# Peptides against a protein of PDB entry 7C96: the designs that were tried, part 7

Target 1, 73 residues: chain A of PDB entry 7C96
Amino acid sequence: PVIPDDFRCPISLELMKDPVIVSTGQTYERTCIEKWLQAGHGTCPKTQQTLTSTVLTPNYVLRSLIAQWCEAN

## One batch from the design tools (peptide; made by RFdiffusion4, then SolubleMPNN)

Design b1_p9_5_s2 (from b1_p9_5, 3 letters changed)
Fold by OpenDDE base, seed 5:
Structure b1_p9_5_s2 (fold): chain B 73 residues (1-73), chain A 9 residues (1-9)
Amino acid sequence: as target 1 above (73 residues)
Amino acid sequence: LEERIESLH
């Protein structure tokens, strides 16, 4: 079935397994955003906004929703 | 990854 857009990482375009939230409120797959940050970037890939913090917060709600969707599909 | 990110802009 078609994967909901909200469940896809903006970078990889794949179903997120470990979604994390950046300071701009956007959610990415952890590995993707970490690579972006490690490359020396300080902006949000999707919005181009400057990150006020490089802290990555797990999006547990989304993780749960994705897991539920995967179980049903 | 960089190429895919660039596509977002």
Scores: peptide ipSAE 0.052, ipTM 0.726, DockQ to the pose 0.768
Fold by OpenDDE base, seed 1:
Structure b1_p9_5_s2 (fold): chain B 73 residues (1-73), chain A 9 residues (1-9)
Amino acid sequence: as target 1 above (73 residues)
Amino acid sequence: LEERIESLH
């Protein structure tokens, strides 16, 4: 079935397994955004806004929603 | 930027 856009990482374009939220409120796959930050970037890949923090917060709600979707499909 | 993102695939 078609994966909902909100469940796909903006970087990998794949179903997120470990979604994390950045300071701009956007969510990415952890490994993807970590590589982005490690490369020396200080902006949000999707919005191009400057990150006020490099803290990555797990998006547990989205993880749960994705899990539910996977169970049903 | 888009190219940079694509390089992370």
Scores: peptide ipSAE 0.055, ipTM 0.735, DockQ to the pose 0.261
Fold by OpenDDE base, seed 2:
Structure b1_p9_5_s2 (fold): chain B 73 residues (1-73), chain A 9 residues (1-9)
Amino acid sequence: as target 1 above (73 residues)
Amino acid sequence: LEERIESLH
């Protein structure tokens, strides 16, 4: 079945395994956003907004939803 | 990675 767009990382376009939320509210795969930040970027890849913080917050709700979807499909 | 990001804009 087709993977819901909200379950795919905007960067990798793959099903997220460790989704994290950035200061703009957008969610990415942890490894992808970390590489972006390590490259010296200070903006949100999706929105191009300046990040007010480099803190990455685990999106546990989304992680759970993805797990449920994978179990059913 | 940067190439993929560029495609988002």
Scores: peptide ipSAE 0.047, ipTM 0.714, DockQ to the pose 0.887
Fold by OpenDDE base, seed 4:
Structure b1_p9_5_s2 (fold): chain B 73 residues (1-73), chain A 9 residues (1-9)
Amino acid sequence: as target 1 above (73 residues)
Amino acid sequence: LEERIESLH
């Protein structure tokens, strides 16, 4: 089945396993965004907006939704 | 990773 766009990481384009929210409100796969930040970037990959914080907040709701989707498909 | 990110812009 077709994976909903909101369930795929903007970077990897794969179904997210550990989605995290950045300061701009965008969600990415943890490993992807961490690599981006570790490379010295301070902007949001998708929007190019400057990150006001480098804190990554787990998106537990989305994680649960993705899990539910996986069970059904 | 960089290549994939470039495709977003």
Scores: peptide ipSAE 0.048, ipTM 0.709, DockQ to the pose 0.776

Design b1_p9_5_s3 (from b1_p9_5, 3 letters changed)
Fold by OpenDDE base, seed 3:
Structure b1_p9_5_s3 (fold): chain B 73 residues (1-73), chain A 9 residues (1-9)
Amino acid sequence: as target 1 above (73 residues)
Amino acid sequence: LEERIKSLH
């Protein structure tokens, strides 16, 4: 079935396994955004806005929703 | 990765 867009990482375009939220409110796969930050970037990949923080907050709600979707499909 | 980012915009 078609994967909901909100369940896909903006970077990898794949179903997120460990979604995390950046300071701009956008959510990415942890590994993807970490690599982006490690490369020396300080902006949000999707919005290009400057990140006010490099803290990555787990998006537990989304993780749960994705898990439920995967179970049903 | 950067190339993939470029495709986002």
Scores: peptide ipSAE 0.149, ipTM 0.801, DockQ to the pose 0.883
Fold by OpenDDE base, seed 5:
Order: sequence, then C-alpha cells, then structure tokens
Structure b1_p9_5_s3 (fold): chain B 73 residues (1-73), chain A 9 residues (1-9)
Amino acid sequence: as target 1 above (73 residues)
Amino acid sequence: LEERIKSLH
C-alpha cells in the first residue's frame, strides 16, 4: 500500500524507523539528519531554516504510529 | 544525500 507522506523521511523518502525532531519541528530519519549535520550543515534540510540547536529529539509518537501502520499493512 | 536534499528545495 501507499506509504503516508507523514511517515516518510523528507530526505530518504523512505518509511522512517527512527524518526527524530530537529529544532525547527521537522522530523527526519535519524541516520539521514545525522549525516547532514556531520557534513557541517546547520540548517533544516526541508525548510532551510537555521537550526537553533543540533539536538535530535526522538519522535516516539510517530514511531508508534508507523509501527502500527506497518503491522496493519 | 546532498543531491536528495537539493531536490527538496
């Protein structure tokens, strides 16, 4: 079935397994955003906004929703 | 990754 857009990482375009939230409120797959940050970037890939912090916060709610969706599909 | 991110803009 078609993967909901909200469940796909903006970078990889794949179903997220470890979604994390950046300071702008956008959610990405952890590995994707970490690579971006490690490359020396300080902006949000999707919005181009400057990150006020490089802290990545796990999006547990989304992780759960994705898991539920995967179980049903 | 860089190319994929560029496509977002």
Scores: peptide ipSAE 0.181, ipTM 0.820, DockQ to the pose 0.790
Fold by OpenDDE base, seed 2:
Structure b1_p9_5_s3 (fold): chain B 73 residues (1-73), chain A 9 residues (1-9)
Amino acid sequence: as target 1 above (73 residues)
Amino acid sequence: LEERIKSLH
């Protein structure tokens, strides 16, 4: 079945395994956003908004939803 | 990665 868009990382376009939330509220795969930040960028890839913080918060709810979807499909 | 980001905009 088709993977819901909300379950795909905006960067990798793949099903997220370790989704994290940035200061703008957008969620990305941890490895993808870390590489973006390490490259010296200070903006949100999706929205282009300036990040007010470089803290990455695990999106446990989404992680759970993805796990549930994978189990059913 | 950066090329992929460009495609988002």
Scores: peptide ipSAE 0.132, ipTM 0.791, DockQ to the pose 0.813
Fold by OpenDDE base, seed 4:
Structure b1_p9_5_s3 (fold): chain B 73 residues (1-73), chain A 9 residues (1-9)
Amino acid sequence: as target 1 above (73 residues)
Amino acid sequence: LEERIKSLH
C-alpha cells in the first residue's frame, strides 16, 4: 500500500523507523538528520529555516502511529 | 528540494 506522506522522512523519503523532531517542528529519521547536522548544516532540510537548537526530540507518538500502520498493512 | 536532500545519503 501507499505510505502516507507524514510517515516518510523528508530526507530518505522512506518510512521512518526512529522519527525525531527538530526545533522547527519538522520530523525526520534520526540517522538522516544527524548526518545533515554533522555535515555542518544548521538549517531545517525541508523548510530551510535556521535551527534554534540542534536538540533532537523523539517523536514517540508518530513512531507508534507508524508501527500501528505497518501492523495493519 | 527532495532530490537534493535525498542525495545527501
Scores: peptide ipSAE 0.114, ipTM 0.780, DockQ to the pose 0.166

Design b1_p9_5_s4 (from b1_p9_5, 3 letters changed)
Fold by OpenDDE base, seed 5:
Structure b1_p9_5_s4 (fold): chain B 73 residues (1-73), chain A 9 residues (1-9)
Amino acid sequence: as target 1 above (73 residues)
Amino acid sequence: LEERIQSLH
């Protein structure tokens, strides 16, 4: 079935397994955003906004929703 | 990854 857009990482375009939230409120797959940050970037890939912090916060709610969707599909 | 990120802009 078609994967909901909200469940796909903006970078990889794949179903997120470890979604994390950046300071701009956007969510990405952890590995994707970490690579971006490690490359020396300080902006949000999707919005181009400057990150006020490089802290990545796990999006547990989304992780749960994705897991539930996967079980049903 | 860089190419995919660039496509977002």
Scores: peptide ipSAE 0.077, ipTM 0.754, DockQ to the pose 0.761
Fold by OpenDDE base, seed 2:
Structure b1_p9_5_s4 (fold): chain B 73 residues (1-73), chain A 9 residues (1-9)
Amino acid sequence: as target 1 above (73 residues)
Amino acid sequence: LEERIQSLH
């Protein structure tokens, strides 16, 4: 079945395994956003908004939803 | 920006 868009990382376009939330509220795969930040970028890839913080917060709810979807499909 | 994002694939 088709993977829901909300379950795909905006950067890798793959099913997220370790989704994290940035200061703008957007969610990315941890490894992808870390590489983006390490490259010297200070903006949100999706929205282009300036990040007010470089803290990455695990999106446990989404992680759970993805796990449930994978189990059913 | 799109090119920069694609470079992370």
Scores: peptide ipSAE 0.058, ipTM 0.737, DockQ to the pose 0.261
Fold by OpenDDE base, seed 3:
Structure b1_p9_5_s4 (fold): chain B 73 residues (1-73), chain A 9 residues (1-9)
Amino acid sequence: as target 1 above (73 residues)
Amino acid sequence: LEERIQSLH
């Protein structure tokens, strides 16, 4: 079945396993955004806005929704 | 990774 766009990481375009939220409110796969930050970038990949923080907040709601979707499909 | 990100814009 078609994976909902909101369930795909903007970077990998794959179903997120460990979605995290950045300061701009956008959600990415943890590994993807960590690599981006480790490369020395300080902007949001999707919006190009400067990140006010490098803190990554787990998106538990989305994680749960994705898990439910995977179980059903 | 950067190439993939560039494609987002």
Scores: peptide ipSAE 0.060, ipTM 0.733, DockQ to the pose 0.884
Fold by OpenDDE base, seed 4:
Structure b1_p9_5_s4 (fold): chain B 73 residues (1-73), chain A 9 residues (1-9)
Amino acid sequence: as target 1 above (73 residues)
Amino acid sequence: LEERIQSLH
């Protein structure tokens, strides 16, 4: 089945396994955004907005929703 | 930007 866009990482374009939220409110796969930050970028890949913080907050709700979707499909 | 993002795959 087609993966909902909101369940796919804007970077990898794959179903997220460990989604995390950045300061702009956008969600990415943890490994992807960490690589982006490690490369020296200080902006949100999707919006290009400057990140006010480099803290990554786990999106547990989305993680659960994705898990539920995977179980049903 | 898209190219940079794709390079992170």
Scores: peptide ipSAE 0.060, ipTM 0.744, DockQ to the pose 0.174

Design b1_p9_6_s1 (from b1_p9_6, 4 letters changed)
Fold by OpenDDE base, seed 2:
Structure b1_p9_6_s1 (fold): chain B 73 residues (1-73), chain A 9 residues (1-9)
Amino acid sequence: as target 1 above (73 residues)
Amino acid sequence: SEMEQNLAL
């Protein structure tokens, strides 16, 4: 079945395995956003807003939702 | 959207 857009990383467009939230509230796959930051960028890939912090917070709710979807589909 | 950046690799 088709993967819900909210479950795909905005960068890789793949199903997220380790979703993390950035300061703008957007969620990305951890490895993708870390590479973006390591490349010297200080903005949110999706919104282009300047990040107020480079702290990445695990999105456990989304991880659980994705897991539930995977089990059912 | 027009504001969304395409960063897919």
Scores: peptide ipSAE 0.045, ipTM 0.700, DockQ to the pose 0.191
Fold by OpenDDE base, seed 5:
Structure b1_p9_6_s1 (fold): chain B 73 residues (1-73), chain A 9 residues (1-9)
Amino acid sequence: as target 1 above (73 residues)
Amino acid sequence: SEMEQNLAL
């Protein structure tokens, strides 16, 4: 089945397994955004907005929704 | 989208 766009990482374009929220409110796969930050970038990949923090917050709700979707499909 | 594709690492 077709994976909902909201369940795909904007960077990897793959189903997210460990989604995290950045300071701009956008969500990415943890490993992807960590690599982006480690490369020296200080902006949100999708919006190009400057990140006010490099703290990554787990998106538990989305993780749960994705898990439920995977169980059903 | 094409924009998201351009962001792919």
Scores: peptide ipSAE 0.043, ipTM 0.699, DockQ to the pose 0.225
Fold by OpenDDE base, seed 1:
Structure b1_p9_6_s1 (fold): chain B 73 residues (1-73), chain A 9 residues (1-9)
Amino acid sequence: as target 1 above (73 residues)
Amino acid sequence: SEMEQNLAL
């Protein structure tokens, strides 16, 4: 079945396994956003907004929803 | 965002 867009990382376009939220509220795959930040970028890949923090917060709800979807599909 | 960007690998 088709993977819901909300479950795909904006960077990799793949199903997220370890989704994390950035200061702008957007969610990305941890590995992808970490590499983006390590490259020296200080903006949100999707929105281009300046990040007010580089803290990455695990999106536990999304992780659970993705897991549930994978089990059913 | 008003403009979309393609960051896909």
Scores: peptide ipSAE 0.044, ipTM 0.699, DockQ to the pose 0.179
Fold by OpenDDE base, seed 3:
Structure b1_p9_6_s1 (fold): chain B 73 residues (1-73), chain A 9 residues (1-9)
Amino acid sequence: as target 1 above (73 residues)
Amino acid sequence: SEMEQNLAL
């Protein structure tokens, strides 16, 4: 089945398991964005916008949608 | 977008 682009991490291009939202509103796989931040970057990988915060907010709705998709496919 | 990055490995 074709995986919806919105369900893939912009960094890994893999189906997200723990999607988190950064200050720019973009969503990434937690482990991917944490590694990015740990490397010393302070920008959003996808948009290159400066992050106003390093807080990562779980995207529970997306997590549920992805889980539902996985169950059906 | 020209600003969009492709960081996939």
Scores: peptide ipSAE 0.048, ipTM 0.709, DockQ to the pose 0.188

Design b1_p9_6_s2 (from b1_p9_6, 4 letters changed)
Fold by OpenDDE base, seed 3:
Structure b1_p9_6_s2 (fold): chain B 73 residues (1-73), chain A 9 residues (1-9)
Amino acid sequence: as target 1 above (73 residues)
Amino acid sequence: SEMEENLAL
């Protein structure tokens, strides 16, 4: 089945398992965005906007939606 | 996109 684009990490392009929200509101796979930040970047990969915070907020709703999709497909 | 290609792990 076709994986919804919103369920794919903008960095890995793979189905997200631990989606987290950055300060710009974009969602990424936790491991991907952590590596990006650890590399010294302070911007949002997708929007290039400067991050006002490095706090990563779990996107539990999306995680659940992805899980439901996986169960059905 | 080119950006995503560059960012892809």
Scores: peptide ipSAE 0.034, ipTM 0.663, DockQ to the pose 0.199
Fold by OpenDDE base, seed 4:
Structure b1_p9_6_s2 (fold): chain B 73 residues (1-73), chain A 9 residues (1-9)
Amino acid sequence: as target 1 above (73 residues)
Amino acid sequence: SEMEENLAL
């Protein structure tokens, strides 16, 4: 079925497996955002806002929702 | 915006 947009990483466009939240509140697949940061970028890919922190916070709620969706579809 | 185009890197 069609994957909900909120379940797809803004970078890879794929279903997120390890979603993490950046300082701007946007969520990305961990691997994708880490590569972005490692490339020397200091902005949020989606919003272009400057990141106030490099901390990546696991989005456990979203991870759970995605898992539930996968079970049903 | 939440409707903005995804990056597709």
Scores: peptide ipSAE 0.042, ipTM 0.697, DockQ to the pose 0.262
Fold by OpenDDE base, seed 2:
Structure b1_p9_6_s2 (fold): chain B 73 residues (1-73), chain A 9 residues (1-9)
Amino acid sequence: as target 1 above (73 residues)
Amino acid sequence: SEMEENLAL
């Protein structure tokens, strides 16, 4: 079945496995956003807003929702 | 979209 857009990383466009939240509230796959930051960018890929912090917070709720979806589909 | 294409890694 089709993967819900909210479950896809805005960068890789793939189903997220380790979703993390950035300072703007957007969620990305950890490896993708880390590569973006390591490349020298200081903005949110999706919104282009300047990040107030480079701290990445695990989005456990989304991880669980994705896991539930995968089990059912 | 163009944005997604440009951001894709």
Scores: peptide ipSAE 0.043, ipTM 0.702, DockQ to the pose 0.196
Fold by OpenDDE base, seed 5:
Structure b1_p9_6_s2 (fold): chain B 73 residues (1-73), chain A 9 residues (1-9)
Amino acid sequence: as target 1 above (73 residues)
Amino acid sequence: SEMEENLAL
């Protein structure tokens, strides 16, 4: 089945396994956004907005929704 | 950069 767009990382375009939220409110796969930050970028990949913080917050709700979707499909 | 332009790492 087709993976819902909201379940795909904006960077990898793959199903997220460890989704995290950045300061702009956008969600990415942890490994992807960490590599982006390590490369020296200080902006949100999707919106190009400047990040006010480099703290990554786990999106537990989305993680659970994705897990439920995978179990059903 | 190419990475930033395409978003994909």
Scores: peptide ipSAE 0.058, ipTM 0.736, DockQ to the pose 0.351

Design b1_p9_6_s3 (from b1_p9_6, 5 letters changed)
Fold by OpenDDE base, seed 5:
Structure b1_p9_6_s3 (fold): chain B 73 residues (1-73), chain A 9 residues (1-9)
Amino acid sequence: as target 1 above (73 residues)
Amino acid sequence: SEMEENLSL
């Protein structure tokens, strides 16, 4: 089935398994955004906004929604 | 797109 766009990581374009929220409010797959940050970038991949923090917050709601979708599809 | 350009990380 077609994966909802909101469930895809903006970087990998794949279904997120460990979604995390950055300071701009955008959500990415943890491994993808970590690699981006480790490469020395300090901006949001999607919005190009400067990150005010490098803290990554788990998006538990989205994780749950994706899990539910996977169970049904 | 900006996202596509960022795929190279």
Scores: peptide ipSAE 0.038, ipTM 0.692, DockQ to the pose 0.230
Fold by OpenDDE base, seed 4:
Structure b1_p9_6_s3 (fold): chain B 73 residues (1-73), chain A 9 residues (1-9)
Amino acid sequence: as target 1 above (73 residues)
Amino acid sequence: SEMEENLSL
């Protein structure tokens, strides 16, 4: 079935497995955003806003929602 | 960049 847009990583466009939130409030797959940061970027891929922090916060709610969706589909 | 090529950005 069609994967909800909010469940897809803005970078990989794939269903997120380990979604994390950046300082701008956007959510990405952990591995994707980590690679972006490791490449020396200091901006949010989606919004181009400067990140005020490089801390990545797990989006547990989204992870659970995705898991529920996967169970049903 | 190579990273952007490998990713959807």
Scores: peptide ipSAE 0.047, ipTM 0.705, DockQ to the pose 0.267
Fold by OpenDDE base, seed 2:
Structure b1_p9_6_s3 (fold): chain B 73 residues (1-73), chain A 9 residues (1-9)
Amino acid sequence: as target 1 above (73 residues)
Amino acid sequence: SEMEENLSL
């Protein structure tokens, strides 16, 4: 079945397994955004907004929604 | 774009 766009990481374009929220409110796969930050970038890949923090917050709601979708499909 | 750059990582 077709994976909902909101369940795909904006970077990898794959189903997210460990989604995290950045300071701009956008969500990415943890591994992807960490690599972006480690490369020296200080902006949000999707919005190009400057990140006010490098803290990554787990998006547990989205993780649960993705899990539910995977179980049903 | 920045997203494109990230995809190349």
Scores: peptide ipSAE 0.047, ipTM 0.720, DockQ to the pose 0.283
Fold by OpenDDE base, seed 3:
Structure b1_p9_6_s3 (fold): chain B 73 residues (1-73), chain A 9 residues (1-9)
Amino acid sequence: as target 1 above (73 residues)
Amino acid sequence: SEMEENLSL
């Protein structure tokens, strides 16, 4: 079935397994955003906004929703 | 764009 866009990482375009929220409120796959930051970037890939923090907050709700979707589809 | 560059990672 068609994967909801909100469940796909803006970077990898794949179904997220470990979604994390950045300071701008956007969510990405952890590994993807970590690589972006490690490359020396300080902006949000999707919005191009400057990140006020490099802290990555787990999006547990989304992780759960994705898991539920996968179970049903 | 930045996203394009990121997709190349």
Scores: peptide ipSAE 0.043, ipTM 0.709, DockQ to the pose 0.285

Design b1_p9_6_s4 (from b1_p9_6, 5 letters changed)
Fold by OpenDDE base, seed 3:
Structure b1_p9_6_s4 (fold): chain B 73 residues (1-73), chain A 9 residues (1-9)
Amino acid sequence: as target 1 above (73 residues)
Amino acid sequence: TEMEANLSL
């Protein structure tokens, strides 16, 4: 079935497995955003806002929602 | 304004 857009990483456009939240509140696949940061970028890929922190916070709610969706589909 | 992202990383 069609994957909801909110469940796709803005970078990879694939279903997120380990979604993490950046300082702007946007969520990305961990590996994707880590590569972005390691490349020397200090902005949010989706919003282009400057990141106030490079801390990545697991989005457990979204992870759970994705898991539930996968189980049902 | 948010922009749609499609990055190749």
Scores: peptide ipSAE 0.041, ipTM 0.690, DockQ to the pose 0.315
Fold by OpenDDE base, seed 4:
Structure b1_p9_6_s4 (fold): chain B 73 residues (1-73), chain A 9 residues (1-9)
Amino acid sequence: as target 1 above (73 residues)
Amino acid sequence: TEMEANLSL
């Protein structure tokens, strides 16, 4: 089935398994954004906005929505 | 509008 765009990581383009929110409000797969940050980047990959924080917040709602979608498809 | 980007690492 076709994966909804909102369920895909902007970096990997794959279905997110552990989605996290950055300071700009964008969501990425945890491992992808961690690699981006570890590479020395301080900007949001999708928006190029400077991150006010490097804290990653789990997007539990999206994780649940993706899980529900996977169960149904 | 918001800039869209699809990246690959």
Scores: peptide ipSAE 0.039, ipTM 0.678, DockQ to the pose 0.252
Fold by OpenDDE base, seed 2:
Structure b1_p9_6_s4 (fold): chain B 73 residues (1-73), chain A 9 residues (1-9)
Amino acid sequence: as target 1 above (73 residues)
Amino acid sequence: TEMEANLSL
């Protein structure tokens, strides 16, 4: 089955397991965005916008949607 | 502009 684009991390292009939201509103796989930040970057990989915060917020809704999709497929 | 890419992290 084809994985919906919205369920793929913009960085890894893989199905997200622990999606988190950054200050720009974009969602990434936690491990991917953490590595990006640890490398010293202060911008959003997808939008190139400057991050106003480095806080990562779990996207529980998306996590649930992905889980439901995986269960059905 | 928005861009989706494998950033090799």
Scores: peptide ipSAE 0.044, ipTM 0.698, DockQ to the pose 0.278
Fold by OpenDDE base, seed 1:
Structure b1_p9_6_s4 (fold): chain B 73 residues (1-73), chain A 9 residues (1-9)
Amino acid sequence: as target 1 above (73 residues)
Amino acid sequence: TEMEANLSL
């Protein structure tokens, strides 16, 4: 089945397994955004906005929704 | 508007 776009990481374009939210409100796969930050970048990959923080917050709701979708499809 | 990323990381 077709994977919903909002379930895909903007960076990897793959189904997210460990989605995290950055300061701009965008969600990415943890490993992808961590590598981006470790490379010294201070902007949001999708919006190009400057990050006000490097804190990554787990998106538990999205993780649950993705899990439910995977179970049903 | 937002742009899709698709970076090679």
Scores: peptide ipSAE 0.048, ipTM 0.707, DockQ to the pose 0.313

Design b1_p9_7_s1 (from b1_p9_7, 3 letters changed)
Fold by OpenDDE base, seed 4:
Structure b1_p9_7_s1 (fold): chain B 73 residues (1-73), chain A 9 residues (1-9)
Amino acid sequence: as target 1 above (73 residues)
Amino acid sequence: SMPPSAAVT
């Protein structure tokens, strides 16, 4: 079935497995955003806003929602 | 509608 857009990483466009939240509130796949940051970027890929922090916060709620969706589909 | 699945405080 069609994967909900909110469950896809804005970078990889794939179903997120380890979603993390950046300082702008946007969520990405951990590996994708880590590579972005390691490349020297200091902005949010989706919004181009400057990141006030490089801390990546696990989005456990979204992870659970995705898991539930995967179980049902 | 659904509430957002992410929030940063």
Scores: peptide ipSAE 0.035, ipTM 0.628, DockQ to the pose 0.145
Fold by OpenDDE base, seed 1:
Structure b1_p9_7_s1 (fold): chain B 73 residues (1-73), chain A 9 residues (1-9)
Amino acid sequence: as target 1 above (73 residues)
Amino acid sequence: SMPPSAAVT
């Protein structure tokens, strides 16, 4: 079955397993965004907006939605 | 992508 685009990481283009939200509200796979930040970037990969914080917040709602989708498909 | 499932402000 086709994976919904919103369930794919904007960076890896793969189904997210540990989705996290950055200060701009965009969601990425944790591993991907951590590597981006560790490389010295201070912007949102998708929007190029400057991050007001480097705190990564787990997107539990999306994680749950993805889990539900995986169970059904 | 929009709309987001969750967001921070």
Scores: peptide ipSAE 0.040, ipTM 0.640, DockQ to the pose 0.253
Fold by OpenDDE base, seed 3:
Structure b1_p9_7_s1 (fold): chain B 73 residues (1-73), chain A 9 residues (1-9)
Amino acid sequence: as target 1 above (73 residues)
Amino acid sequence: SMPPSAAVT
């Protein structure tokens, strides 16, 4: 079935498995955003805003929602 | 607007 847009990583465009939130409030797949940061970028891939922090916060609610969706579809 | 799943403070 059709994957909800909010469940797709803005970078990989794939269903997120380990979604994390950056300082701008955008959510990405952990591995994708880590690679972006390791490449020396200090901006949000989606918004191009400068990140005030490189801390990645797990989006546990979204992770659970995606898991529930996967079970039902 | 849609409710957020989580937010950074």
Scores: peptide ipSAE 0.037, ipTM 0.628, DockQ to the pose 0.157
Fold by OpenDDE base, seed 5:
Structure b1_p9_7_s1 (fold): chain B 73 residues (1-73), chain A 9 residues (1-9)
Amino acid sequence: as target 1 above (73 residues)
Amino acid sequence: SMPPSAAVT
């Protein structure tokens, strides 16, 4: 089945399992964005906006939506 | 505003 674009990590282009939100409001797979930050980047991979914080907030709503989609597909 | 699935708050 075709995975909805909103369920794919902008970096890996794969279905997100542990989605996290960055300061710009964009969501990424945790491991992907952590690697990006650890590489010394301070910008949002998708928007190139400067991150005002490196805090990663779990996107529990999206995680649940993805889980529900996976159950049905 | 941000969609609920992408909102921090």
Scores: peptide ipSAE 0.038, ipTM 0.633, DockQ to the pose 0.196

